# Designs tried in a protein design run: peptides against a protein of PDB entry 5VZU. Part 96

Target 1, 271 residues: chain A of PDB entry 5VZU
Amino acid sequence: GRTLEDIFHEHMQELILMKFIYTSQYDNCLTYRRIYLPPSRPDDLIKPGLFKGTYGSHGLEIVMLSFHGRRARGTKITGDPNIPAGQQTVEIDLRHRIQLPDLENQRNFNELSRIVLEVRERVRQEQQEGGHEAGEGRGRQGPRESQPSPAQPRAEAPSKGPDGTPGEDGGEPGDAVAAAEQPAQCGQGQPFVLPVGVSSRNEDYPRTCRMCFYGTGLIAGHGFTSPERTPGVFILFDEDRFGFVWLELKSFSLYSRVQATFRNADAPSPQ

## One batch from the design tools (peptide; made by RFdiffusion4, then SolubleMPNN)

Design b2_p17_4_s1 (from b2_p17_4, 9 letters changed)
Fold by OpenDDE base, seed 5:
Structure b2_p17_4_s1 (fold): chain B 271 residues (1-271), chain A 17 residues (1-17)
Amino acid sequence: as target 1 above (271 residues)
Amino acid sequence: ALKGTGARNVAGVSKAE
């Protein structure tokens, strides 16, 4: 039988060969596109920009992190054999925070899976409700051609009398104790560990995280076949590092800011 | 064309079949 090592070596050889084929096929027809760094906004979770991801089989990848209101996006700057450049590798919903349990329960993959899938179902419900409101609003602007129907006469309906006694029903206002959402202690990072059975390329990931959010990651077969979005967790470690847990793949990707200063990388001011 | 194993991969991680 093939060993796990044999399968890994064969897969690595295939990926190297695919990279070689893709690079060599385009050697004569390189289109250069300028990439602009997104402008930083005050409401951005961290400074947008270029991040380097380290993936087990693909090596170094570059992703652009950008913010779009209550959403963040990771856009591939470098393609791989599965996902081409320009694709949104991750989409983060900044409305849906993930609360990680204690360290003991963080080691349980099934607990993380439960939490993420519950949030996924809420996101799905909100999308269905918002889709219904947008659908009903478009149906009523049929142009009613106002044909002028003739003025039929005003029949005088009679004055019915006065006898409404005021019932003083003093309904006590039930104090709905709004459960004070404990202000998420924004200051101290939470202890962080990957669940057992989640593959990380390196055990050298930050052991403290600031915030986690629900997100989706793009997966595909070789040549971008059958692309789909899978649930995951965006983990903000600090200003320069974030991770993504690919739930269905039981894998973790670490992204670190590219510290290089790029001349003229700023987006042109919107004229 | 190397028909890569029909394994859906994420960003450099092969789905272990």
Scores: peptide ipSAE 0.042, ipTM 0.752, DockQ to the pose 0.070
Fold by OpenDDE base, seed 2:
Structure b2_p17_4_s1 (fold): chain B 271 residues (1-271), chain A 17 residues (1-17)
Amino acid sequence: as target 1 above (271 residues)
Amino acid sequence: ALKGTGARNVAGVSKAE
């Protein structure tokens, strides 16, 4: 039988050949687009910028991380045989934090799958509800012609009297135990391990994460055929590293900041 | 097999046995 190694080699050869064919076919049609670094905002989870990622067998990819309110976006700077440059490889919902269990339960892929699928269902419900509120709010601005209702007269209803009994019921102030909002432990990283059966190209990933969020990853066939979004987990490790767990693919991608300083990479100020 | 990530290209073959 073919070994897993033979299959991997055949597949790597196919990808290299496809990459070569694409690069060679586009030699006459290379559209160079200037990339601008997104401006940093105070509320950004980390500094936006370029990250290098290992994307399975496709090799090294460059992704731009940017923040858009309560959403983060990974945009492909480098294309691959499946997904062209400029596509949003990951979309992160910063409203939907993923709480990882303890290390023992983090090894269970089914537990991570359960947690992610529950969050996915909440996101779908919120999208349906927000679609209904936006629909109902447009219907009721019919111009109610404010017909001037005539000024009906002040009937002087009478002055009934003063009975004053001052019952001093000294209700003890029940100590409203302010449910201490557990300060979002933004500071202490949680121990992190990949679930068993999640493929990582490198076992050298950070073993501590700051926070995780629900997200979706873009997947497609060769030549961007049948593109779809699959559920996943964005894992913030530190200021310079994040990961993405592709749930349906049982794969992990690690992204590390490109430390190169780019001159003139700032977007021109909108005039 | 939908070849979405490089890992799917490898994992999509292992489900066909």
Scores: peptide ipSAE 0.034, ipTM 0.729, DockQ to the pose 0.054
Fold by OpenDDE base, seed 1:
Structure b2_p17_4_s1 (fold): chain B 271 residues (1-271), chain A 17 residues (1-17)
Amino acid sequence: as target 1 above (271 residues)
Amino acid sequence: ALKGTGARNVAGVSKAE
């Protein structure tokens, strides 16, 4: 029978062969695209920039991390046989923090799955509610063709009088229960371990994390066929490292900051 | 035969059929 190692070697050979076929077909017709680094904002979770992922048989991948209000985005700089360069590989909702359980319960994949799917359902409900408000708001801006109704001169009706009784109704000030901002325990890293059965090609992942967020990852067949978004967890380890748990794929991807300084990589100011 | 026809993530991990 084929060993797991044989299957891995065959898959690695297939990927190398595909990469060779694609690169050989371009017969020195290489198109270069300039990459601009996103500007840093004070409210960014970490400094935006280039991150490298190592995916075993796929080799080195580069992703651009950027922040867009309460959303973060990972954009592929390198393409692969499934997902071309320029696609948004991950989309992170910074409104929806994932609370990891204790280290013992973190080993349970079903517990992580439960937590993520509960957050997914909340995100879906919020999108439906916000879609109804946006739908009702657009329905009222139908262009009223103001047909010019003719100026009928309607008359002078009269002067009725003044009576001024001051009703004292003492409306009690409703206690606005200030939604207690749960203190962002932003500072203390918690112990981190991958659930049993989550595949990591990099066993050297950080064993502490700062915070986690709900997100979606892009998956597709070869040639970008049947692209779909799957639920996952963005894990912030530190300023230079993050991970993504692909829940349905039972896989983990580790991303590390590219420490190279790029001259002239800033976007030109919009003139 | 795990036919490599399944949807994959960027890490080349096949979707479990």
Scores: peptide ipSAE 0.044, ipTM 0.755, DockQ to the pose 0.062
Fold by OpenDDE base, seed 3:
Structure b2_p17_4_s1 (fold): chain B 271 residues (1-271), chain A 17 residues (1-17)
Amino acid sequence: as target 1 above (271 residues)
Amino acid sequence: ALKGTGARNVAGVSKAE
């Protein structure tokens, strides 16, 4: 029987060959497109920009992180044999924070899976409710009854209505104690560990995280066949590092900011 | 046989069918 090592070596050889074929197929026809860095906004969770992901056999990949209100997006700058450049590799819902358990329970993959799937179900419910409100509002265009011709407005005179006394109903302003969103304590990040059975390239990942959010990742077969979105966890470690846990694939991807300064990479101001 | 045509993420991790 083939060993696990034989299967791994064959898979690595296949991926190297696919990378070679992919690079060689385009040698005769390259389309170049200028990439602009997204503008930074004050409300952005971290500075948007280029991040490098390390994906074992696929090597180094570049992803653009950008913010779109309560959503974040990772867009592939580099393609691979499965997912071409320009695809949204990750979509993050910044409305749906993931609360990680204590460090002991973080080792339990089933606990993380439960938490993520509960959030996925909430996101699905919210999408269904918002879809129904948009649907019912369109149905009541009743037939435009032919408005009969506008009869001329008779100018009836302004009758002076009487001096209604101001009732002093001193309705106490109910202190809607706006639950002061406790300023997210810029506290020390919580201890972080990958669940048992989640594959990482190495054990060299940050052992503390600031925040986690629900998101979806794009997966596909070779040649972008059968593309689908799978549930995952976006993990913010710091200003320059984030991770993504691919829940169904039991894998972790670490992304680190590209520290290279690009001159003239800012989007041209709309003239 | 892990058919090499399975859905994968960027990490080359095949979705176990």
Scores: peptide ipSAE 0.044, ipTM 0.755, DockQ to the pose 0.071

Design b2_p17_4_s2 (from b2_p17_4, 8 letters changed)
Fold by OpenDDE base, seed 2:
Structure b2_p17_4_s2 (fold): chain B 271 residues (1-271), chain A 17 residues (1-17)
Amino acid sequence: as target 1 above (271 residues)
Amino acid sequence: ALDGTGAGNVAGVSKAK
């Protein structure tokens, strides 16, 4: 029977062959697209830019992280045999924070799966509700003919009157000091560990995270066959590092900022 | 097997059980 080693070897041969095909295609007509770095906004979770991912046997990949209001997007700058360049490898919903459990419960993949799937269901419900409100709001703007209602002048009436009483009751305002929920200090890193059975290429990932969000990752077969979005977790470690847990694939991808400064990489100002 | 993480067919073998 085929061993796991045989299957791994065949897969590695296929990936090497695919890499060879892609590199040999450089002798063909290549369409070069200039990549502009997205402008940073004050409300961006971290500085947008280029991040280096390592995808096991695919090697080194470059992803551009950008922010779009309450969404973040990872766009492939480098293609792989499965997902071509320019595709959105990850889409992050910055409205849906994932609260990781304690370090002991973070080792439980089923607990992480439960949390993510509950958030996925909420996102699905919100999308259905927002689709209904957008449908109902368009129906009711029939042109209200503004009939000019006439200026009827109606009159004066006057009168009365009375008086009294002064009641003093000096009820002390109990200062209900509404304990302003101190905005959970975005600065204390939570201890972080991958669940048991989640594969990481390197065990050298940050052991503390700042925050996590719900997201989806793009997966496909070779040649971009049967592309689908799968649930996952975006993990912000720091200003220069983030991860993505691919829930269904039980895999983790680490992304590190490309520290190289690119001259003239800024988008031209919209004239 | 579906990929996108570069975990390759190693994840595909786990779906074949």
Scores: peptide ipSAE 0.023, ipTM 0.708, DockQ to the pose 0.058
Fold by OpenDDE base, seed 3:
Structure b2_p17_4_s2 (fold): chain B 271 residues (1-271), chain A 17 residues (1-17)
Amino acid sequence: as target 1 above (271 residues)
Amino acid sequence: ALDGTGAGNVAGVSKAK
């Protein structure tokens, strides 16, 4: 039988070969595109920018994190044999916070799976409901019967209607104090541990997290074959670190901010 | 079965044919 070591070596050889084929195929015709850092907004969960991530055996990859209202996006800056550069490796729904259980129950993969799949079902329902409202509104454009142009009615003069005294009904506007969601206090980070059976390339990950959100990750076969979105958990550790739990893959990716300062990386002002 | 090899291609799980 193949040993686990044999399988690992064969897989590493395949990845090295795929990397070599990929790099050699593009050796003669490279298209360079300038990458701009996304502008930071006050409402951004953390400063947008470049993060270095580890994708299991693929090694180090660069991802651009950006914010788009209630969504965050990780875009691949580096490609791999499966997912080319420019693809959205992760898409995060900032409306759907994941509440992690206590540290004991966080070790249970089935509990995390339950929580994530319940949120996935809510997201699916909201998408179906919003699709129905958009569909029913278009159906009632009955054919505009070309009503014949009615003749110009003459401008009859404005008769002066009389001085109706405005009654002082002093309806106090109930100040619906929109409870300004108090900026979530810089709360003590929740203790964090990976579930049993979730693989991490390194056990050196932050043991406290600020917040978690529902998201989806992109997976594909070699050459970007049969790409699909799988459910996962975005984990914000701090300003410079986030993780993604790939639920179906039972894997964890850690992303750390690239500390390099890039000169002239800001997007040109819209002229 | 997604091959649970710890070398799991996070971006590139080869769908086992």
Scores: peptide ipSAE 0.027, ipTM 0.713, DockQ to the pose 0.063
Fold by OpenDDE base, seed 5:
Order: sequence, then structure tokens, then C-alpha cells
Structure b2_p17_4_s2 (fold): chain B 271 residues (1-271), chain A 17 residues (1-17)
Amino acid sequence: as target 1 above (271 residues)
Amino acid sequence: ALDGTGAGNVAGVSKAK
């Protein structure tokens, strides 16, 4: 039978061959585009910038993390055979925090799956509701043909009809129970473990996480065929490390900040 | 195949037809 090592070796050879074919095909038309680092904002969850994925046999992939209001994006700086450079490999919804269970229940993949799928359904409902409000607002601008109604005359001012009594209907203000925004415990990191059956290329991942959010990851066939977004969990470990759990794929990706300082990498000021 | 996620070729999930 093929050993696990034989399977890894064959896959490594296929990936090297694919990378070679792609690089050799592009040798004739390399377009260099300058990449600018996103400006840091005070409201950014962490400093935006370049992160390296530890992708084992695939080498290092570079992703740029950027913040866009209540969304974060991981943009591929390096492409692979499936997802080209410039694609959003991950999209994170910072409105939808994932609350991880205790460390014992974190080992249960079905529990993580339940939590993520419940959040996915909420996100879908919010998108449907917001789509209806945007649709109904456009329908009512029928062109009012301003027919010039003719100047009918100035009929006079008849008089002061009397005292309608003020009905004091004291409608009690219904206490809108403000859903208590659970204070973002910016505090002690939560113990973290991957669920059983989630593959990590490196068992050396942080065992404490700061925050988790719902997100989607981009997957595709070779040559970017049939691209789709799958549900996942963005895991913030610290200022320099985050992970993504690909739920349907039972996989974990670890991203670490590129510590290199790039001269002149700042975006030009918007003129 | 191990993909860019560390799973099998998951950036390239061969959608098994």
C-alpha cells in the first residue's frame, strides 16, 4: 500500500510541477504591480499588513490583512494553482464574534460546526432583510409628470371651530431592552485547541486566543475553476498571529506577521 | 494533495463530481 510519505511525496511533486508550469507560462508577460500597505486606523482590530501562511510543502504564502469598517480581508499576495494573487482568500465579519466553548468542548468538531453554522444562518438572514430594504426604496420614484394644474381661485378663510379635548393617553415607553453588548473582554486570552479531526500542518500553534470571528474562505479548482466561499472561523491569537479554520475542509491555517520593514510601502495620501 | 490551507488540495478542492 502507498505510505503516507509516498502520498506526500507525490503531492509535493505535482505541486512543484504545477508551480513550474504556471511560472514558465507567465515568463513572457510578468506584470509588476506595486503593493501598498493599508494605512493603520485606530479602530483596526490589529495593525494591518503582510502575513505569511505556514503552508508546509506549498512553501510560504503571503496574505495582506486589511480592515474595512466591520469587515476584515485577507488578500493573496502570492497565488497558488487554485486561487490567484489578488483574490480575497478570507473575508471576516467583525460583527459576528464566535464564542468558543470550554477547552473540552473545543475538541468536539460538531460543536464548532454548530456554532459556525448558526452564525452563518444569521448572516444570511441579515443579508436578505437588508436586500429587501434596498429594493423597496428604489421602486417609488415613478416620474411624477408635473401636469400644470390651472390656477383655481382664492376662496376665503372660514372660521375657528372649537375645543377638541386633549386625551392624555399615556402610552408607556416600552423599554427597548438594549441587547447588552457583552463587553469585549479585551482581557486574558481564552485557552485554545483545534477540534479533533481538523488538520494542521504545524502542531505548534498558539494555545491561547484573544478573539474569534465568523468568516468565509475562498476555495476553487485548479485554474480558479468554480470558486466558492466556505464558512470558517478567524482566530486572533495576538497582534502578530491569526488563524483560519476552514470548517468544511477540516483544516487550519496559521498566519504570522512579516516582521520586515518595507521602505516606501505606505499608500500615497489620497489627493 | 495538501493545499495552501494545510489540508489536502483545499484551495483546490477537487470537487469530486
Scores: peptide ipSAE 0.027, ipTM 0.722, DockQ to the pose 0.076; fails the geometry check
Fold by OpenDDE base, seed 4:
Structure b2_p17_4_s2 (fold): chain B 271 residues (1-271), chain A 17 residues (1-17)
Amino acid sequence: as target 1 above (271 residues)
Amino acid sequence: ALDGTGAGNVAGVSKAK
């Protein structure tokens, strides 16, 4: 039978061949697009910009991280045989924080899977509820009532309505014990480990994380066939590093900020 | 079967056929 090594080698050869075909056949039809760095906002989780991703057999890729209110987005700057450039490789829901368990339980893939799938179901419920409210508002195209003629402005007089007294009803403010949102300890990283059976290209990933969020990753076959979104976890390590756990694929991608200074990379100010 | 070789298609994530 084929060894796992034989299968891997054949797959790597296929990917190299595909990269060669894509680069060589389309060389004469390449369009160049200027990339602008997204502007930073004060509310951004980290500085937006270019990150170098490690993508298993695909090698090194460039992703642009940008923030869009309560969503973050990773956009492919480099394409691969499966996902072309300009696609949103990851979409992060900053409303849906993932709370990782202790370090011992983080090794359990089934526990991470449970946590992520519970959040996925909440996101689906919120989408269904918000879809119903948007549907009912369109039905009342009331009939175009005919424009009645502009009746003249009769100027009638300012009647003085009287001095109704202020009743003092002192309703006791019920102490709604606002569950003290424990101040997000923004400073101390939680110990982090990948679950057993999650593949990392490199074991050299940060062993502490700041925050985790629910997200979806884009997956496809070769040539962008049958694209779909799969559930995952965005892991913020620090200002310059994040990861994504692809749950269904049992894989991890590490992203590191591109430290190169780009002259004139700022987006033109909206005139 | 997702090829359990830790080096598989990670980011342009191939659907395992």
Scores: peptide ipSAE 0.028, ipTM 0.716, DockQ to the pose 0.062

Design b2_p17_4_s3 (from b2_p17_4, 7 letters changed)
Fold by OpenDDE base, seed 3:
Structure b2_p17_4_s3 (fold): chain B 271 residues (1-271), chain A 17 residues (1-17)
Amino acid sequence: as target 1 above (271 residues)
Amino acid sequence: APESTGAGNVAGVSKAP
C-alpha cells in the first residue's frame, strides 16, 4: 500500500512538475499587464491592497483585496496550476456576518459547518426572491398597440382657480432617528481557533479575530478544469491579516499584507 | 471512496478523475 509519505511525495512531485510545465509554457510569450492598487474608500473594511497567501503545497501566492460596496473580492495576481491569474479566488458577502461560537464550540467543525450552510441558504433565498421581482416586472409590457396619433387639442387658457387657504395641519414629523449603527466600537477581538480537522499550513495564525463573513472560494482541477465556488468563512484578524476557511476542503489560508511600498501603483485619475 | 488526502492544495483540490 502507498504510505501517507509516498502519497505526499508523489503529490509534491506532480506539483513541481506542473509548476515547471506552467512556467516553461509561458517562457516564450509573456503578456505584461500593469496592476493598479484599488483606491481606498472610507467605508472599506480595511485598506485594499496586495496580500500574500499560502495555498497549501502551491506555496506563496499574491492576492489583491478590493471592496465593492457590500462585497469584498480577492483576485489572484499570481496564478497556480489550477487557477490562473486574474481569477477571483475569494468573494465575500459583507452583508452576511458569521457569528463564531465560544472558543470551545469553535473546535467543532460541524458547528461551523452548520452556521455557514444556514447563511448559504439565506443568501440563496435572497437571490431567488430578487430574481422573481425582476422577472414579474418585465412580463406586463403587453404589445403597445400603435394607437393612431390623436389630433392636437387646442390650448385652452388657464382659468384662475380661487385661493384655498392651506390648513396648518402641524403633523410633527416623527423623527425616525435612523439608528446610526454606532461604528462598531473597536471591540475586544473574539478568541479564535480553527476547528479540529481543518488543516493549516502553519499553526502560527492570529488567535483573536475582529469579525467574520460568509464567502465563497474558487476551486478547480489542473488547467482550470471544472471550476466551482465552495462555501467558506472570511476571517478578519486585523488591518493587515485575514483568513479564509475553505469549508468543503477543511483547509485554512492565511493572508498577510504586502508591506512593500509601490511607487506609481495608484490608478491614474479618470481623465 | 479513497479519501483524497489532497490536504495541501486549496486551489487544486484534485477532484480525483
Scores: peptide ipSAE 0.028, ipTM 0.719, DockQ to the pose 0.061
Fold by OpenDDE base, seed 4:
Structure b2_p17_4_s3 (fold): chain B 271 residues (1-271), chain A 17 residues (1-17)
Amino acid sequence: as target 1 above (271 residues)
Amino acid sequence: APESTGAGNVAGVSKAP
């Protein structure tokens, strides 16, 4: 029977061949799109920019990491046979931190799956609640009933009534103890290991991570057929490296900053 | 059940049927 390795190898060859075919078809008709680097903001988790990622068989791909408030996005700069360029390959919710267990429990894929699926459910609930508040605000443009004419002011008289005493009811202001959001401690990096059965292209991933967040990854069939968002874990290793665990695919992608400096890559100032 | 036809952008991980 075909081994998982044989199936992987055959699929790798097919994807390399597809990549060769589509790149060769465009050799004579290159459309260039200017890419701008996103501006860096003080509150960005790391400096935004270009990262090189490995999608197993697809080889080296380029992703733009950008930050959008409490969300981060990885946008494909390079396309592949499944996901074209310009698609958001990963979306990270920076509100939903994933707490990894100890190293022993990190080896358990089912434990990681439980944690991620619980966070996915919370994200779904928050989206449903926020969708209801936005829906109820638009419904009451009732019809403009015609204003009837202004009746004139009658001038009735100034009666004198008397000296009601001031009651001093000193209602104490209840101290609403604002639960101080503990500043997200720039936590000492925790030991990191992939769960058993999660495939990595290489074993040379960082063995310490700073923090993890819930995210979704885009998957599709060849030719971008049936695109769907699957749950995953964004893993921040350092300023120049992050990973994504594709939970349903049992796969890990490592992304490393492109160290090249690009001239004139800054976004035009909003006029 | 919708057929698990989704090949991932992570190649070589066959969605098991």
Scores: peptide ipSAE 0.029, ipTM 0.725, DockQ to the pose 0.053
Fold by OpenDDE base, seed 5:
Structure b2_p17_4_s3 (fold): chain B 271 residues (1-271), chain A 17 residues (1-17)
Amino acid sequence: as target 1 above (271 residues)
Amino acid sequence: APESTGAGNVAGVSKAP
């Protein structure tokens, strides 16, 4: 039977061949697009910018991390045989923090899977609820055709009286226990380990993380066939490193900031 | 979830069959 190693080797050869075919086809048609670094905002989780990441057998790729309110986005700068450049390889929901268990339970893939799938279901419910509010607001502007109803007359009739007693029913406002948003303890890193059975290209990943968030990763077949978003975990390690756990793929990608200073890489001020 | 048992090369990780 083919070993797991044989399957990885065949896949690596196929990816190398595809990469060679694509690079050789594009040798005559290279279009250069200027990449601008996103402007840093005070509310950004970390400084936006270029990160080098490892994607399973694809090797080293460049991703732009940017922040968009309560969302973060990883955009591929390097394309691969599956996902072309310019695609959003990861989309992170900064509203949905993932609380990792203790270090012992972090080794359990099923526990991480449970936590992520519960958050995925909450995100799905919120999207359905917000979709209904946006739908109902558009339906009520039917044009009131002002038919001119004619002017007929004045009848005066009469005055009768008063006595509606005020029922004082003092319904106590039920204390909606606002689920205390546990203040993001921004200070102490949590011990971090990958679950058993999650593939990492390198065992040299940070063993402490600051915080985790729910996110989705983009996956596709060769040539960007059947693209789908799969659930995952964005792991912030520090200012210069983050990871993504691809839950369904049982894989981990580590991203490290590109430390190179680029001249004139800042986005032009919006005129 | 469709068990996409398809050997689609996905984001540098083969979907294990």
Scores: peptide ipSAE 0.029, ipTM 0.725, DockQ to the pose 0.053
Fold by OpenDDE base, seed 1:
Structure b2_p17_4_s3 (fold): chain B 271 residues (1-271), chain A 17 residues (1-17)
Amino acid sequence: as target 1 above (271 residues)
Amino acid sequence: APESTGAGNVAGVSKAP
């Protein structure tokens, strides 16, 4: 029987062969596209830019992280056999923060799965409710028939009336003691560990995270067949590192900022 | 139902079959 190692080796050979075929198919015609870095905005969760994902044996993938109001996007700069360059590998909803449990409960994949699926259902409900409001507003432009009719003009007039009186009643100010909202501990890193059974190609990931958000990841078969969005968790570690937990795939991707300074990578100022 | 024993091509984020 084939060993798990034989299957893995055959699969690795297939991926290398696919990469070779793709590279060799383009040997005769390379199209270069300039990529501009997104401008940084004050409200951006971290500085936008290029991040490198380490996919072990598949090599280095590059994604562009950008912010779009309450959404963040990871766009593939490098393609792979499944997902071409220019696709949104991750889409993050910055309105839907995920709170990780303690380290003991973080090791439980089913607990993380429960938390993520509850947030997914809320996002789905909000999308359905917002879809209904947008649908009802469009129905009422029935054809205005052009009926022409007429002019009439008038008129007046003016009148005055009067004064009525100033009732005083002096209701007492009840001191509503504003419970001081404890400043959300937005700045202290929490301990982080991957759930048992989540594969990371490198066990060298940050053991503390700043914030987590609900997101979706793009998955596809070879040649971008049957593309779909799967639920996941965006993990912000620091200014230069984030992760994505692919819930259904039981996998983790670590992304680290590309520290290279690119001259002339800024978008031309709109003249 | 044929159990599609797809070896999950963990290239990029491939569909594990």
Scores: peptide ipSAE 0.031, ipTM 0.713, DockQ to the pose 0.058; fails the geometry check

